Peptides against a protein of PDB entry 3EFO. Designs and how they scored, part 53

Target 1, 262 residues: chain A of PDB entry 3EFO
Amino acid sequence: SQLADLYKSCETDALINFFAKSAFKAVLHQPLKVIREILVNQTAHMLACYRKNCASPSAASQLILPDSMKVLPVYMNCLLKNCVLLSRPEISTDERAYQRQLVMTMGVADSQLFFYPQLLPIHTLDVKSTMLPAAVRCSESRLSEEGIFLLANGLHMFLWLGVSSPPELIQGIFNVPSFAHINTDMTLLPEVGNPYSQQLRMIMGIIQQKRPYSMKLTIVKQREQPEMVFRQFLVEDKGLYGGSSYVDFLCCVHKEICQLLN

## One batch from the design tools (peptide; aimed at target 1 I64 D67)

Design b2_p20_8 (made by RFdiffusion4)
Pose (drawn by RFdiffusion4):
Structure b2_p20_8 (pose): chain A 259 residues (1-239, 243-262), chain P 20 residues (1-20)
Amino acid sequence: SQLADLYKSCETDALINFFAKSAFKAVLHQPLKVIREILVNQTAHMLACYRKNCASPSAASQLILPDSMKVLPVYMNCLLKNCVLLSRPEISTDERAYQRQLVMTMGVADSQLFFYPQLLPIHTLDVKSTMLPAAVRCSESRLSEEGIFLLANGLHMFLWLGVSSPPELIQGIFNVPSFAHINTDMTLLPEVGNPYSQQLRMIMGIIQQKRPYSMKLTIVKQREQPEMVFRQFLVEDKGGSSYVDFLCCVHKEICQLLN
Amino acid sequence: SPHVPHHVYDMEELEEEQES
């Protein structure tokens, strides 16, 4: 009967999986704007209820989120930015209908990765003694012109290359000497390489391990290349609203529920 | 009632980050 126990026991990934499927089923019944509104308001409602009933007294300039829901807003914003609940500019209906379908079948492990891609820094990789590098937030702010990154959501795998990308690596991986020497349209498996091209292939394998679909590798050269598609998977950035924007929005309506 | 841990986000700092 206590609300504190309800919240202390929640799981964001499980909640996100439900909201996603619930919203994706509703796409075939209601205006998308109506679906998005229900999602945002339900999110503000859950948090406002916690604020007026469980949270110890705190200043109004603060937005209080339970531990169980610490990353719920970030993921909810990712759902709202997703092309299934978004619109026309680019992204075919065939792409939307397809993604809408893929999510309807997903387990928690799949939906967590699908809505928050995994961004791995490759240029800072520890040689032959690895075990998959620490993940980095899904934002352009964590990309470096000197860096090479791996981004995966379970369906796509992007190998991102910065402009000032170390030629040493571009050689030990693409067997070519320089950055401008790589052709994106040749997105096939590169072998050779003794320390790195192996260490990278090792982590590309470990990532695919638990994943049902074999991911489509897409190489991205930084500055004005196909990168436009890649930017979509940096879900923390604006690309809908950014993570911070959404957080700013939820607080407004949480306050509107004046308490 | 039992204490439930939580995270606090300052809205003034977030508005500054939004403007930046």

Design b2_p20_8_s1 (made by RFdiffusion4, then SolubleMPNN; from b2_p20_8, 12 letters changed)
Fold by OpenDDE base, seed 2:
Structure b2_p20_8_s1 (fold): chain B 262 residues (1-262), chain A 20 residues (1-20)
Amino acid sequence: as target 1 above (262 residues)
Amino acid sequence: SSFVPSVEIDMDELEKLRKE
């Protein structure tokens, strides 16, 4: 059927790009609340239609996503949590305007990375391997006090260090003896020259490749105040300014789907 | 065919996670 073909061929990244630009255009003429409601409704309708027409029967307590849209909800939630669509007074007009303009000019790949950052467990690097570590979900639950993580969203790059990060890795990256000695004011990694440092730099280079903007590096220590900025990019968690966690959003979407189908 | 492969999320389990 035409519907089945649609869901099989759906490109979620393109869809999110479209929704983002559409919504960000609409903010000039429509209330933010209305825009958010439209986005949620559209999400629910698309998934409800799938469940009704294309999905195998399943319990109502289950949320069913077509494979092509399995990441649609998480990206949609990220879009909804973007400062452009939030009506919090803490967000300046300038910041809204800036991010709005950025997204309006982004291609599909750029917007995808922008809304859902790449989070890499750097502490798992094998200097004997050319393979990049697999990205993990952008949630605090995926961090560890013993870990070092690189986060990038196409505009910013963060190197997050757990309080118990391995001293040998700290030495390898920063050429300092311990976590306490790391200078978070630096925006460039030192050229230490060891294999681990070189591999990390290579990874950073790969991430930077084909990006329209140069990502500034921010070094973040766990439990220091600047970590709060980093945590804003853990997009699956509850937002600082009232945005829902991914889990909360799934519950919301599921509820609306059920309402549409009952 | 109207069938499209899918993933299923157990919302009951998610609700439990929300409460924890």
Scores: peptide ipSAE 0.390, ipTM 0.868, DockQ to the pose 0.795
OpenDDE base, seeds 1, 3, 4, 5: peptide ipSAE 0.385, 0.385, 0.376, 0.381; ipTM 0.866, 0.868, 0.861, 0.867

Design b2_p20_8_s2 (made by RFdiffusion4, then SolubleMPNN; from b2_p20_8, 12 letters changed)
Fold by OpenDDE base, seed 1:
Structure b2_p20_8_s2 (fold): chain B 262 residues (1-262), chain A 20 residues (1-20)
Amino acid sequence: as target 1 above (262 residues)
Amino acid sequence: MPEVPYVSIDIKKLEEELAA
């Protein structure tokens, strides 16, 4: 059917880009609450329509997502949690204006990375392999005290180190004997020259490729105060300023769909 | 099988996990 073809051909990343720009344009003329409600309703309506017309019958407790939209909810939640759509006094008007303008000029690939960062477990690197590590979900639950993770969203880059990071990796990356000796004021990694360091730098270079902005590197130690900033980029978790976790949002969307279909 | 492939998420299970 025509409707089935529509859902088969849907490009979620393009859709999110469209929704983001539409919403960020609307903030100039409409209340933020209304804009957020519209986004949630649009999400629910699209998914309700699919369930009604394209999906096989399933239990009411099941949330059914077409394959083409399987990541729509997570990206939509990230959009809803963006500072541009939040009315918190802790967020400056300048920051809101800045991010609004940035997204308004972003292409599909840029906005995709911006709303959902890459989180790479670099502690698992095989120095004999040229393959990039597979990204993990952006949640604290995916971090490990023994791990080292690289996060990038096209604007910022973070190197997060667990308190129990392997000393040999610390030495390999920073040329210091232990976690305690790492200087978090650094914005550049030292050129140590060993295979692990070289591979990490290569990965960082690949991430930076074809990005319109140079990403500033921030070194983050687990359990230190600056980690709070890093945690804001773990977009599947509950936001500091009241944004829903991904799981919470899924439940919300499901509820809305059920209401539409009743 | 549906004409368009889909992913199914058990919301009941998720809600239980959130409540725990």
Scores: peptide ipSAE 0.310, ipTM 0.816, DockQ to the pose 0.700
OpenDDE base, seeds 2, 3, 4, 5: peptide ipSAE 0.308, 0.304, 0.294, 0.291; ipTM 0.815, 0.814, 0.806, 0.809

Design b2_p20_8_s3 (made by RFdiffusion4, then SolubleMPNN; from b2_p20_8, 11 letters changed)
Fold by OpenDDE base, seed 1:
Structure b2_p20_8_s3 (fold): chain B 262 residues (1-262), chain A 20 residues (1-20)
Amino acid sequence: as target 1 above (262 residues)
Amino acid sequence: SEFVPHVLIDMDELEKLRAE
């Protein structure tokens, strides 16, 4: 059917790019509250239509996502939580204007990375492998006190270190004996020259490749004050300025779908 | 209706996790 073909061929990254640019254009002429409501409604309507016309029968307590849209909700939530669509006084007008302009000019690949960062567990690196580690979901629940993680969203890059991160890795990356000796004011990693350091630098280079902006590196120690900035990029968690967690958003979408179909 | 592959999320289980 035409609908089945539509859902099979859907490209979530392109769709999010479209929604983002449409919403950010609408900001100039419509209230933010209305724009957010439209985005949620559109999400619910698309999924309700799928459930009604394309999905196999399932319990009402289950949320059904087409494979092509399985990550649409999480990206949509990230869009909704973007500062451009928030009216909190803590967010400056200049910051909103800046991010709006950035997204308006972003291609599909750039906007995808911008809204949902890559979070890589680099403490699991195999120095004998040229493969990148598999990204983990952007949530605090995926972090480990014993781990070291690299986060990148196309504009910023963070190296997060757990309080119990392995001293041998710290030595390998920073050439210092312990966590306490790491200088978080650095914006560049030292060229230590060992295989692990080289592998990390290679990964960072790959991430930076074909990105329109040079990403600034911020080194973050767990439980230090600057970690709060890093945590804002854990987009599946609840936002500092009232944004919903991914779980909360799924509940909201499911509720609206049920209302549409009842 | 034509079958389209999909992912199922158990919202009851999700809500339990949310409450924790």
Scores: peptide ipSAE 0.334, ipTM 0.853, DockQ to the pose 0.800
OpenDDE base, seeds 2, 3, 4, 5: peptide ipSAE 0.315, 0.330, 0.319, 0.322; ipTM 0.840, 0.853, 0.846, 0.848

Design b2_p20_8_s4 (made by RFdiffusion4, then SolubleMPNN; from b2_p20_8, 10 letters changed)
Fold by OpenDDE base, seed 2:
Structure b2_p20_8_s4 (fold): chain B 262 residues (1-262), chain A 20 residues (1-20)
Amino acid sequence: as target 1 above (262 residues)
Amino acid sequence: MPFVPHVLIDMDELEELLAA
């Protein structure tokens, strides 16, 4: 059917780009609350239509997502949690204006990375492999006190270190003996010259490639104050400024779909 | 019905996890 073909060919990243630009344009002449409601409504309608016309019958307690849109909710939640669409006094007008301007000019690939960062477990690096480690979901639940993670969203780059991160990796990356000796004021990694350091630098280079903006590196130690900034980019978690977790958003979407179909 | 591959999420399970 025509609808089935539509959902099969749907490109979530393109949709998110479209929704983001539409919403960010609307910010100029519509209340933020209305914009957020429209986005949720549009999401629910799309998924309700799929459930009604394309999906096999299932329990009402189940949320059904077509494969082409399996990540639509998480990206939509990220969009909804963006500072441009959040009415919080803690967010400066300048920051909101800046991010709005950036997104309005972003292509599909850039906006995708912007809304959902890449989070890489650096502590799992194989220096003998040229392959990048598999990205993990952007949630605190995927972090480890024993781990080191690199996060990038096209604008910012963070290197997060667990309090129990391996001393040998710390030595390899920073040329210091322990976690306590890491200087978080650094914006560049030292050129230690060992294979691990070179591999990490290579990965950072790959991430930076094809991005229109230079990403500044921020080193973050677990349980220090700057970690709060880093956690804002763990987009599947509950937002610092009232944004929903991914799970909460799924519940919201499911509820809305049920209301539309009932 | 047209077949489109899909993902099923058990919302009851998710809600239980949130309640815990």
Scores: peptide ipSAE 0.165, ipTM 0.750, DockQ to the pose 0.765
OpenDDE base, seeds 1, 3, 4, 5: peptide ipSAE 0.146, 0.112, 0.145, 0.148; ipTM 0.731, 0.689, 0.738, 0.741

## One batch from the design tools (peptide; aimed at target 1 Y50 S61 I64 K70)

Design b2_p21_3 (made by RFdiffusion4)
Pose (drawn by RFdiffusion4):
Structure b2_p21_3 (pose): chain A 259 residues (1-239, 243-262), chain P 21 residues (1-21)
Amino acid sequence: SQLADLYKSCETDALINFFAKSAFKAVLHQPLKVIREILVNQTAHMLACYRKNCASPSAASQLILPDSMKVLPVYMNCLLKNCVLLSRPEISTDERAYQRQLVMTMGVADSQLFFYPQLLPIHTLDVKSTMLPAAVRCSESRLSEEGIFLLANGLHMFLWLGVSSPPELIQGIFNVPSFAHINTDMTLLPEVGNPYSQQLRMIMGIIQQKRPYSMKLTIVKQREQPEMVFRQFLVEDKGGSSYVDFLCCVHKEICQLLN
Amino acid sequence: ALPDLNGLVLPNGTTVVVDTF
């Protein structure tokens, strides 16, 4: 009968999986604007209830989120930015209908990765003694012109290359000497390489391991290339609203529920 | 990795607090 126990026991990934499927089913029944509004308001409602009933007294300039829901807003914003709940500019209806379908079948492990892609820094990789590098936030702010990154959501895998990308690596991987020497339209498996091209292929394998669909590799050269597609998967950035924007929005309506 | 929201200050001046209960 205590609300504190309800919140202390929640799982964001499980909640995100439900909201996503619930919203994606509703796309075939209600205006998308109506669906998004329900999502945002339900999110503000859950957090406002916690604030007025469980949270110890704190200043109004503060937004209080339970530990169980620490990353719930970030993921909810990812759902709202997703092309299924978004619109016309680019992204075919065939792409939307397809993604809408893929999510309807997903387990928790799949939806977690689908809505928050895994961004791995590759240029800072520890040679032959690896075990998959630490992940980095899904934002352009964590990309470096000197860096090479791996981004996966379970369906797509992007190998991102910066402009001042170390030629040493571009050689040990693409067998070509320089950055401008790579052609994106040749997105096939590169072998050779002794320390790196192997350590990279090692992590590309480990990532695919638990994943049902074999991912489509897409190489992205930084500055003005296909990168426009890649930017979509940096879900923390604006690309809908950013993660901070959405946080700013939820607090407004949480306050509107004046308490 | 996931962002740390605890102590984050938003543009409207709102601070995000993560309650560990």

Design b2_p21_3_s1 (made by RFdiffusion4, then SolubleMPNN; from b2_p21_3, 7 letters changed)
Fold by OpenDDE base, seed 3:
Structure b2_p21_3_s1 (fold): chain B 262 residues (1-262), chain A 21 residues (1-21)
Amino acid sequence: as target 1 above (262 residues)
Amino acid sequence: SLPELDGLVLPDGTVVVVDKG
């Protein structure tokens, strides 16, 4: 059907860019609560339409996502949790204005990365491979105390180190003997020169490539105070300012879809 | 690209299904 073809051709990253810019434009003239409700409703309507017209009959206990839009909900939740759409007093007007302006000028690729960061398990690097490690979901549940992760959203870059990260990797990256010796005040990795260090630098270079802004590196140790800032970029988790987790949002969307189809 | 989200079980028991057609 024509509708089925439409869903197959859907570019979710373009949709998110559109919704973000539309919402951020609306902030100037509509209450934030209304804007958030519209975004949720739009998400639910799109998915309800698919379930009704394109998908095979399914149980009410299932949330059906078309393959082309399987990541739409997570991006939408990230948008909803952006400071521009939040009315928390902890967020300054200037910060909201700044991020609003940034997103209004972002292309599709930039906004995609901005709303959902890349989180790469650096501890799994194959020094002999030219391939980037597979990204993991942006949630604390995907981190490992034994792991080292690189996070980038186009504006910021973080290197997160688990408390039990391998000493050999720490030596390879920082040229220090242990986790405790890592200086988190540094914004640059040392030129160690070993294959692992070189590979990590290459990956960082690839991530930085074609990005309009230079991402300053922040080194974060697990369980130290600066980790709290890093955790704000784990966008699938519950937000600091009351935003829903990804799973909570999916529950909400599912409920809304069911209501639309009843 | 983002990691696969298919098969996620939500707190309310809902199962996320990615329909590949």
Scores: peptide ipSAE 0.597, ipTM 0.940, DockQ to the pose 0.649
OpenDDE base, seeds 1, 2, 4, 5: peptide ipSAE 0.597, 0.591, 0.589, 0.595; ipTM 0.939, 0.938, 0.939, 0.940

Design b2_p21_3_s2 (made by RFdiffusion4, then SolubleMPNN; from b2_p21_3, 7 letters changed)
Fold by OpenDDE base, seed 2:
Parts: structure tokens; C-alpha cells; sequence
Structure b2_p21_3_s2 (fold): chain B 262 residues (1-262), chain A 21 residues (1-21)
């Protein structure tokens, strides 16, 4: 059917770009609450339509996502949790304006990375491999106290270190003997020159490649104050300012779909 | 750049199903 074909051809990243720009434009003349409601409703309507017209019959206890839109909810949740759409006094007007302008100028690829960061387990690097580590889901549940993770969203880059990060990796990256010796004020990794350091720098270079903005590196130690900033980029988790976790959002979407189909 | 999102079981018992058609 024409409708089925439409869903198959759907490019979720393009949709998110569109929704983001539309929402951020609407901020100028509509209440934030209304904008958020519209976004949720649009998501639910699209998925409800699919369930009704394209999907095979399924149990009410199932949330059916077309393959082409399987990541739509997570992106939508990220959009909803963006500071531009949050009415919190803790978020400055300048910050909202800044991020709004950034997104308004982003292409599809840029917005994709912006809303859902790339989180790489650096501690798993094989210095003998030219392959990049596979990105993990942006959640605290995927972090490890023994791990080192690189996060990038096209604007910011973070190197997160667990409190129990391997000393050999710490030395390899920072040329210091232990976690305690890492200087978090640095914005550049030292050129240690060992294979691990070289590979990490290569990865960082690849991530930076073709990005319109130069990402400043922030070194983050687990359990230190700056970690709170880093955690805001773990977009599948519950937001600091009341944003839903991905799981909670899916529950919400499912409920809305059921309501639409009843 | 996105990691693959596997099927999820939500706290409310809802199961996420990706439909490939």
C-alpha cells in the first residue's frame, strides 16, 4: 500500500531535524507546554496510524515500531528534553537562545548526533585494530567504574573516566600514574605517543571530522562535580530538570497510542 | 552513529517490537 511504502521510506533522522526546527521556531510564539504536547501527539499519531493501517494485529501490551522509525521515540524524547523546550529557571535565556540557533542551522546529520550523542567505550580499544569501537546506548547503565568512555554530540566532547579505570590506560592516555593524578582542567590530551594514545587521538579526529564545530574536550572524573554536566548527555536517562527517561517516554507513547486507537 | 536499539521490556510490561513488515 501507499501508506506502507511511506513508512518504509521514512527517514527518521530527517523527521527529527524537521520536528526540532519546527518546535524551536514555535518557541517564539507558543507556550513550551503546548509545543511539548504537540510533539508527543505527533509521535503517537504517526505510530498509531502505522499500527492501525500497516502493522499486523498485535497485543495491546506491545508497542509496534516500524523499522524505519524504531529510533523515533528516543530522538523525540531527546528533543523534548532539550533546554530550549524546558521552562526551568536554572536554564539561562542565553543558553536557550544559543542552542536554539545552533539547531536551527543544523543539517540532518548534525542534528542526529546532537540529539543522540555518540558514546564510545574507549577502554575496549584494540590497538591492533583499525575499527572504531561500537557506540553504546547513552545511559549510565552502560558506564562502568572500570571503564573509560568518549562522548561526542558534535558540539561537546567528553572523556569520562571511571574511578577504577585501569592505571595502564590512564598512563597510556594521560601519562600519569593514576586516576588521582589526572588534571581535569586540560582541554587537550597529551601526545604520549604510545599506540593506545595514538588510536584514541585518531578516533577523536574521526569524530571531529566533517563536523562544523570544533568540539572542546572536557575531561570528566567519575564522582567529581563536572560529572553532572556529562550526565546530561546520557540522554536515555532521566533528565535533571524533569525530562523522562527513554523507557518512561516509551510508556507514555504507548499509552497515547492506545488512547488514540480506542 | 547510533547504537542499535534492541527490543525493550518496559516497566509497565509493554514490549517494544520492531516491525520490519
Amino acid sequence: as target 1 above (262 residues)
Amino acid sequence: SLPELDGLVLPNGVVVVVDEG
Scores: peptide ipSAE 0.554, ipTM 0.933, DockQ to the pose 0.657
OpenDDE base, seeds 1, 3, 4, 5: peptide ipSAE 0.550, 0.548, 0.547, 0.539; ipTM 0.933, 0.931, 0.934, 0.931

Design b2_p21_3_s3 (made by RFdiffusion4, then SolubleMPNN; from b2_p21_3, 7 letters changed)
Fold by OpenDDE base, seed 3:
Structure b2_p21_3_s3 (fold): chain B 262 residues (1-262), chain A 21 residues (1-21)
Amino acid sequence: as target 1 above (262 residues)
Amino acid sequence: SLPELDGLVLPDGTVVVVDHG
């Protein structure tokens, strides 16, 4: 059907860019609550339309996502949780204004990365491979105490280290014998010169490539205070300022879809 | 690309299904 073809051709990253800019423009003239409601409604309506007109009959206990839009909900939730759309006293007007302006000028690729960061398991690197490690979901549940992860959103870069991260990797990256010896005040990795260090630097270079802004590196140790800042970028988790987790958002969307189709 | 969501079970018991057509 014509509608089915439309969904197949859908570019979710472009839609997110559009919704973000539209919402951020609307902030100037509409209440934040209304804007958030519109975004949720739009998400539900798009998915309800697909379920009604394109998908095979399914159980009410199933949330059906077309392949082309399978990541739409997660991006929408990230948008909803952005400081620009939150009315919290902890967020300064200047910060909201700054992020608003940033997003208003972002292209599709930039906004995609901004709303949903890349989180890479660096501890799984194959020094003989030129391929980047597969990204993991931006949630604390995907981290491991034994792991080392690189997070980037186009503006910031974090290297997160688990409390039980392998000493050999720590030595390879930082040229220190243990986790305790890592200096988190450093914003640059030392040039150790071993294959692992070189591979990590290459990956960081690839991530930085073609980005409009230089991402400053922040080294984060698990269970230290700076980790709280890092956790704010785990966008699938519950937000610090009351935003829903991704799974809670999906529940909300599913409920609304069911209401639309009943 | 983001990790696959297919088969995710939500807290309310809802199952996420990615329809590949």
Scores: peptide ipSAE 0.589, ipTM 0.939, DockQ to the pose 0.674
OpenDDE base, seeds 1, 2, 4, 5: peptide ipSAE 0.585, 0.579, 0.585, 0.579; ipTM 0.937, 0.935, 0.939, 0.937

Design b2_p21_3_s4 (made by RFdiffusion4, then SolubleMPNN; from b2_p21_3 with D4E N6D N12D T15V F21G)
Fold by OpenDDE base, seed 1:
Structure b2_p21_3_s4 (fold): chain B 262 residues (1-262), chain A 21 residues (1-21)
Amino acid sequence: as target 1 above (262 residues)
Amino acid sequence: ALPELDGLVLPDGTVVVVDTG
């Protein structure tokens, strides 16, 4: 059907860019609550329409996502959790204005990375390979105390180190003997020169390539105060200022779809 | 870029199904 073809051709990244810019434009003349409700409703309606008209019959206990839109909910949740769409006293007007302006000028690729960061388990790097490690989901549950992770969202870059990260890797990256010796005030990795260090630098370079903004590196130690900032970029987790986790959002969307169809 | 969602079980028991048909 024509409708089925439309869903197959859907570009979720472009759709998210559109929704983000539309919402961020709307904040100038509509209440935030209304904007958030519209976004959720639009998401539910699109998925409900698919379920009704395109999908094979399924149990009510199933949330059916077309392949082309399988990542729409997670991006939508990230959008909804953005400070621009939140009215919290902890968030300055300047910060909201800044992020609004940033997104309004972002292309599709930029907004995709902005809303859902890339999180790479760099402790798994194979120095004998030029392949980049596969990104993991942006959740604390995917972190490991024994691991080292690189996070980037196009604006910020974080190197997160577990409390039990391998001393060998620490030595390789920072040229210090242990986790305790890492200086978190550093914004640049030292030029250690070993294969692991070089590969990490290469990865960082690749991530930075073709990005409109230079990402400042922040070194983050697990369980130290700066980790709180890092955790805000784990977008699938519950937000600090009332945003839902990804799974909770999916439950919400599913419920609304069911309400639309029943 | 995201890991597969197909088969994910939500806290309320909902099962996520990715329709590739």
Scores: peptide ipSAE 0.583, ipTM 0.936, DockQ to the pose 0.718
OpenDDE base, seeds 2, 3, 4, 5: peptide ipSAE 0.572, 0.581, 0.570, 0.579; ipTM 0.931, 0.934, 0.930, 0.935

Design b2_p21_4 (made by RFdiffusion4)
Pose (drawn by RFdiffusion4):
Formats: sequence, C-alpha cells, structure tokens
Structure b2_p21_4 (pose): chain A 259 residues (1-239, 243-262), chain P 21 residues (1-21)
Amino acid sequence: SQLADLYKSCETDALINFFAKSAFKAVLHQPLKVIREILVNQTAHMLACYRKNCASPSAASQLILPDSMKVLPVYMNCLLKNCVLLSRPEISTDERAYQRQLVMTMGVADSQLFFYPQLLPIHTLDVKSTMLPAAVRCSESRLSEEGIFLLANGLHMFLWLGVSSPPELIQGIFNVPSFAHINTDMTLLPEVGNPYSQQLRMIMGIIQQKRPYSMKLTIVKQREQPEMVFRQFLVEDKGGSSYVDFLCCVHKEICQLLN
Amino acid sequence: EELFVRVDDEPPVPVEEFDPF
C-alpha cells in the first residue's frame, strides 16, 4: 500500500520496453501527436507523483527522479526521437513500418540497446589484452577528430572515422595508408592486421554475440560523408529535442501539476 | 531560474552537468 515500495522496485528498461510496444501498437489507431502526448504526460505524471508523495522536501528549482528511474527520461526521449513516432523528412515509410515491427518482438536486452546505441572508442583501444572497451555516451560531444568509434544498436553497426584519424590505425585496419584512401562504398570485412585489425574484429564479434540479427556494417568518414545517417544514432543530441531539452520539458509539466 | 536535477537524497546537480550514468 506504500508508494515508496512501488517506485523502489521499478526497472527502467522494462518500463521502456512496455511504453515502446504500447506506443507502436497505438500508431495503427491514433494520431502520432496523441501518442507522443500520452507518453510525455505519463512520464511527467509518474515523476510528479513521486515528487508530491515520496521525495523528501527539496527546492522547486530541482527535478527529483527516483534511482529506479534515473535514466528513464533519457530513454523516453529516445523513443520520442525514433523514426516510428516521428515524420516525413527522409526515412521511408518502409523503414518506419519495419522498425515498428522489429520492436514489437523485442525482449528487454534488445530494446535497451535499440533505443540507446552502444558507442565504443576504438583508437584508444588496449592491444591484445582486450575485453571490449568502456562505452561512451551517445552524443557527438564524445567524438574526436583523432578518434575511431564503433556504434551499434543491434541492427546497424557504424565504424566512424575522424578526419585527423591516425594513419597508423587506418593502415592496420583498412590496409590502406591514409584517411582519404578509404572508400565508404566498400563496406566489406577487412582482415590482415596483426594487433589491431584483429582486436577490432574481436569486439565486432563479441557485440554481435547475443544479437538476433546480423548487423549491417556501415563505414563513416567524418566531415560531410554519409555521416548524416550516423548522426541519427547519437540519441542524446538534438539531431526531436535533446536529452536536456526533454528534461527541461518534463519539469515544466511536473510543475504544472503544481506540487 | 536555473534547473537542477536530484536523485533521491543525493545532492542536486545542474541540468547541464547532470550525468544519468
């Protein structure tokens, strides 16, 4: 009968999986704007209820989120930015209908990765003694012109290359000497390489391991290349609203529920 | 006014500096 117990026991990934499927089913029944509004308001409602009933007294300039829901807003914004709930500019209806379908079948492990892609820094990789590098936030702010990154959501795998990308690596991986020597349209498996091209292929394997679909590798050269598609998977950035924007929005309506 | 994010009984953090991870 206590609300504190309800919240202390929640799981964001499980909640995100429900909201996603619930919203994606509703796409075949209601205006998308109506669906998005329900999602945002339900999110503000859950948090406003916690604020007025469980949270110890705190200043109004603060937005209070339970531990169980610490990353719930970030993921909810990712759902709202997803092409299934978004619109016309680019992204075919065939792409939306397809992704809408893929999510309807997903388990928690799949939906977590699908809505928050895994961004791995590759240029800072520890040679032959690895075990998959620490992940980095899904934002351009964590990319470096000197860096090479791996981004995966379970369906796509992007190998991102910066302009000042170390030629030592571009050689040990693409067997070519320089950055401008790589052709994106040749997105096939590169072998050779003794320390790195192997350590990279090792982590590309480990990532695919628990994943049902074999991912489509897409190489991205930084500055003005296909990168526009890649940018979509940096879900923390604006690309809908940014993470911070959404957080700013939820607080407004939470305050509107004046308490 | 500036907005801060707080998680349960933890100190508040400016929204721009808040790290949910």

Design b2_p21_4_s1 (made by RFdiffusion4, then SolubleMPNN; from b2_p21_4, 6 letters changed)
Fold by OpenDDE base, seed 1:
Parts: structure tokens; C-alpha cells; sequence
Structure b2_p21_4_s1 (fold): chain B 262 residues (1-262), chain A 21 residues (1-21)
């Protein structure tokens, strides 16, 4: 059917860009609560239509997604948790205005990275490989106390270090003997010159490449205060200011779909 | 209720095991 073809050809990244800009424009003349509800409703309606008209029958306990939209709920949840759409006094008007303006001018690729950061396990680097490490899901559950992770969303870059990160990697990256000696006030990595350091710098360079903004680097030690800021970019987790985890959002969407179809 | 996710006509998997990427 034509409808099936439509879902097959759907570009989720473009769709998220559209929804983001539409929502952020609507902020100027609609309550935030209404905007969030519209986004959820739109998501549910699209998926309900697929379930009704394109998908084979399934049990009520199953959420059915077209392949082209299987990541849509992930990004939609990230959009819903963006500070622009949250009515919290902890978020300054300036921050809202800043992020709103940024997203309003972002292309599809930029908004994709902005809403869902790449999280790279740096501790697994192969210094002899030209390939970037595979990104992991943006959740605390994917971090390791023994690991070192690089997170980037096009605007910010974080280097997160587990409390038990390997001393040899600490030495390789920072030229200090231990985790405790790492200075988190620096915004640039030292040029240590060893293969691991060079590889990490290369990766950071690749990430920065073709991005419109220079990403500030923040070094984060696990269990120190700045980690709280870092964790806000683990977008699949529950948000600090009331946003849902990805799992909770999927359940919410499923519930909404069922309500539409029953 | 435990939620399962099914992509198109593929076998459904538990939500905890679903990878959308």
C-alpha cells in the first residue's frame, strides 16, 4: 500500500528535526505542557496508524515499530527532555533561549547528534586501528568504573573517567600517575605524545570535524560533583528535571497507542 | 505488564533486550 511505502521511506532524523523546530517555534505561543502532549500524541498517532494499517496483528503486550522509525521514540524522548520544553525554575531563561536558537538553525545531522550524543568507550581503543570505537547507548548502565568514556553532542565534549580506570591509561592521557592526580579544571588534554594519547586526540578531532561549533572539553571524574552535569547527557536515563527514561517513555507511548486503537 | 518490542514482522523481544540502533 501507499501507506506502507510511506513508512518504509520515512527518515527519522529528518522527522525529529522537524518536530524539534516545530515544537521550539510553538514555545512562543503555546504552553509547554501542551507542546509536550502534542509531541507524544503525534508519536502515538504515527505508530498507531502503522499498527492498524500496516502491521500484522500482535498481542497487546507488544509495541510494534516500523524499521524506519525504531529509533523515533529514543529521539522523541530526548526532545521532550530538552530544557526548552521543560518548565523548571532551575533552567534559566537564557539557557532556554540559547538552546532554542541553536536548534532552530540546526540541520538534520546536527540535531541528530545534539539530541542523542555519541558515547565512546575510550578505554577500548586500539591504537593501531583507524576506526573509531563503536558508540554505546547513552545510559549510566553502559558506563564502567574501570572505563574511560568520551561523550559529545556537537556542543559539549566530556571525558568521563571511572574511579578504577586503568592507571596506565591515566598516565597515557594525562601524564599523571593516578586518577587522584587528574586535574579536572583543564579544558585541553596534554600532548603526552604516546600512541594512545595521539589516538585519542585524533578521535576528538574527528568528532569535532564538520561540526559548526567548537566543543568545549570537560574532564569528569566519577563520583565528583561535575559528574552530575555529565549524567544529564545520558539521555536514555531519567532526567534530573522530571524527564522519563527511554524505557518509561516507550511504555508511555505503547499505552497511548493502545488507547487510540481500543 | 512486561513490554515486548517487535520491528515489522520480526520476532518480538523484551524491551530490556531491544536495541533500536
Amino acid sequence: as target 1 above (262 residues)
Amino acid sequence: MELYVRVDDEPAVPLKDFDPF
Scores: peptide ipSAE 0.704, ipTM 0.968, DockQ to the pose 0.809
OpenDDE base, seeds 2, 3, 4, 5: peptide ipSAE 0.703, 0.698, 0.696, 0.704; ipTM 0.967, 0.967, 0.966, 0.968

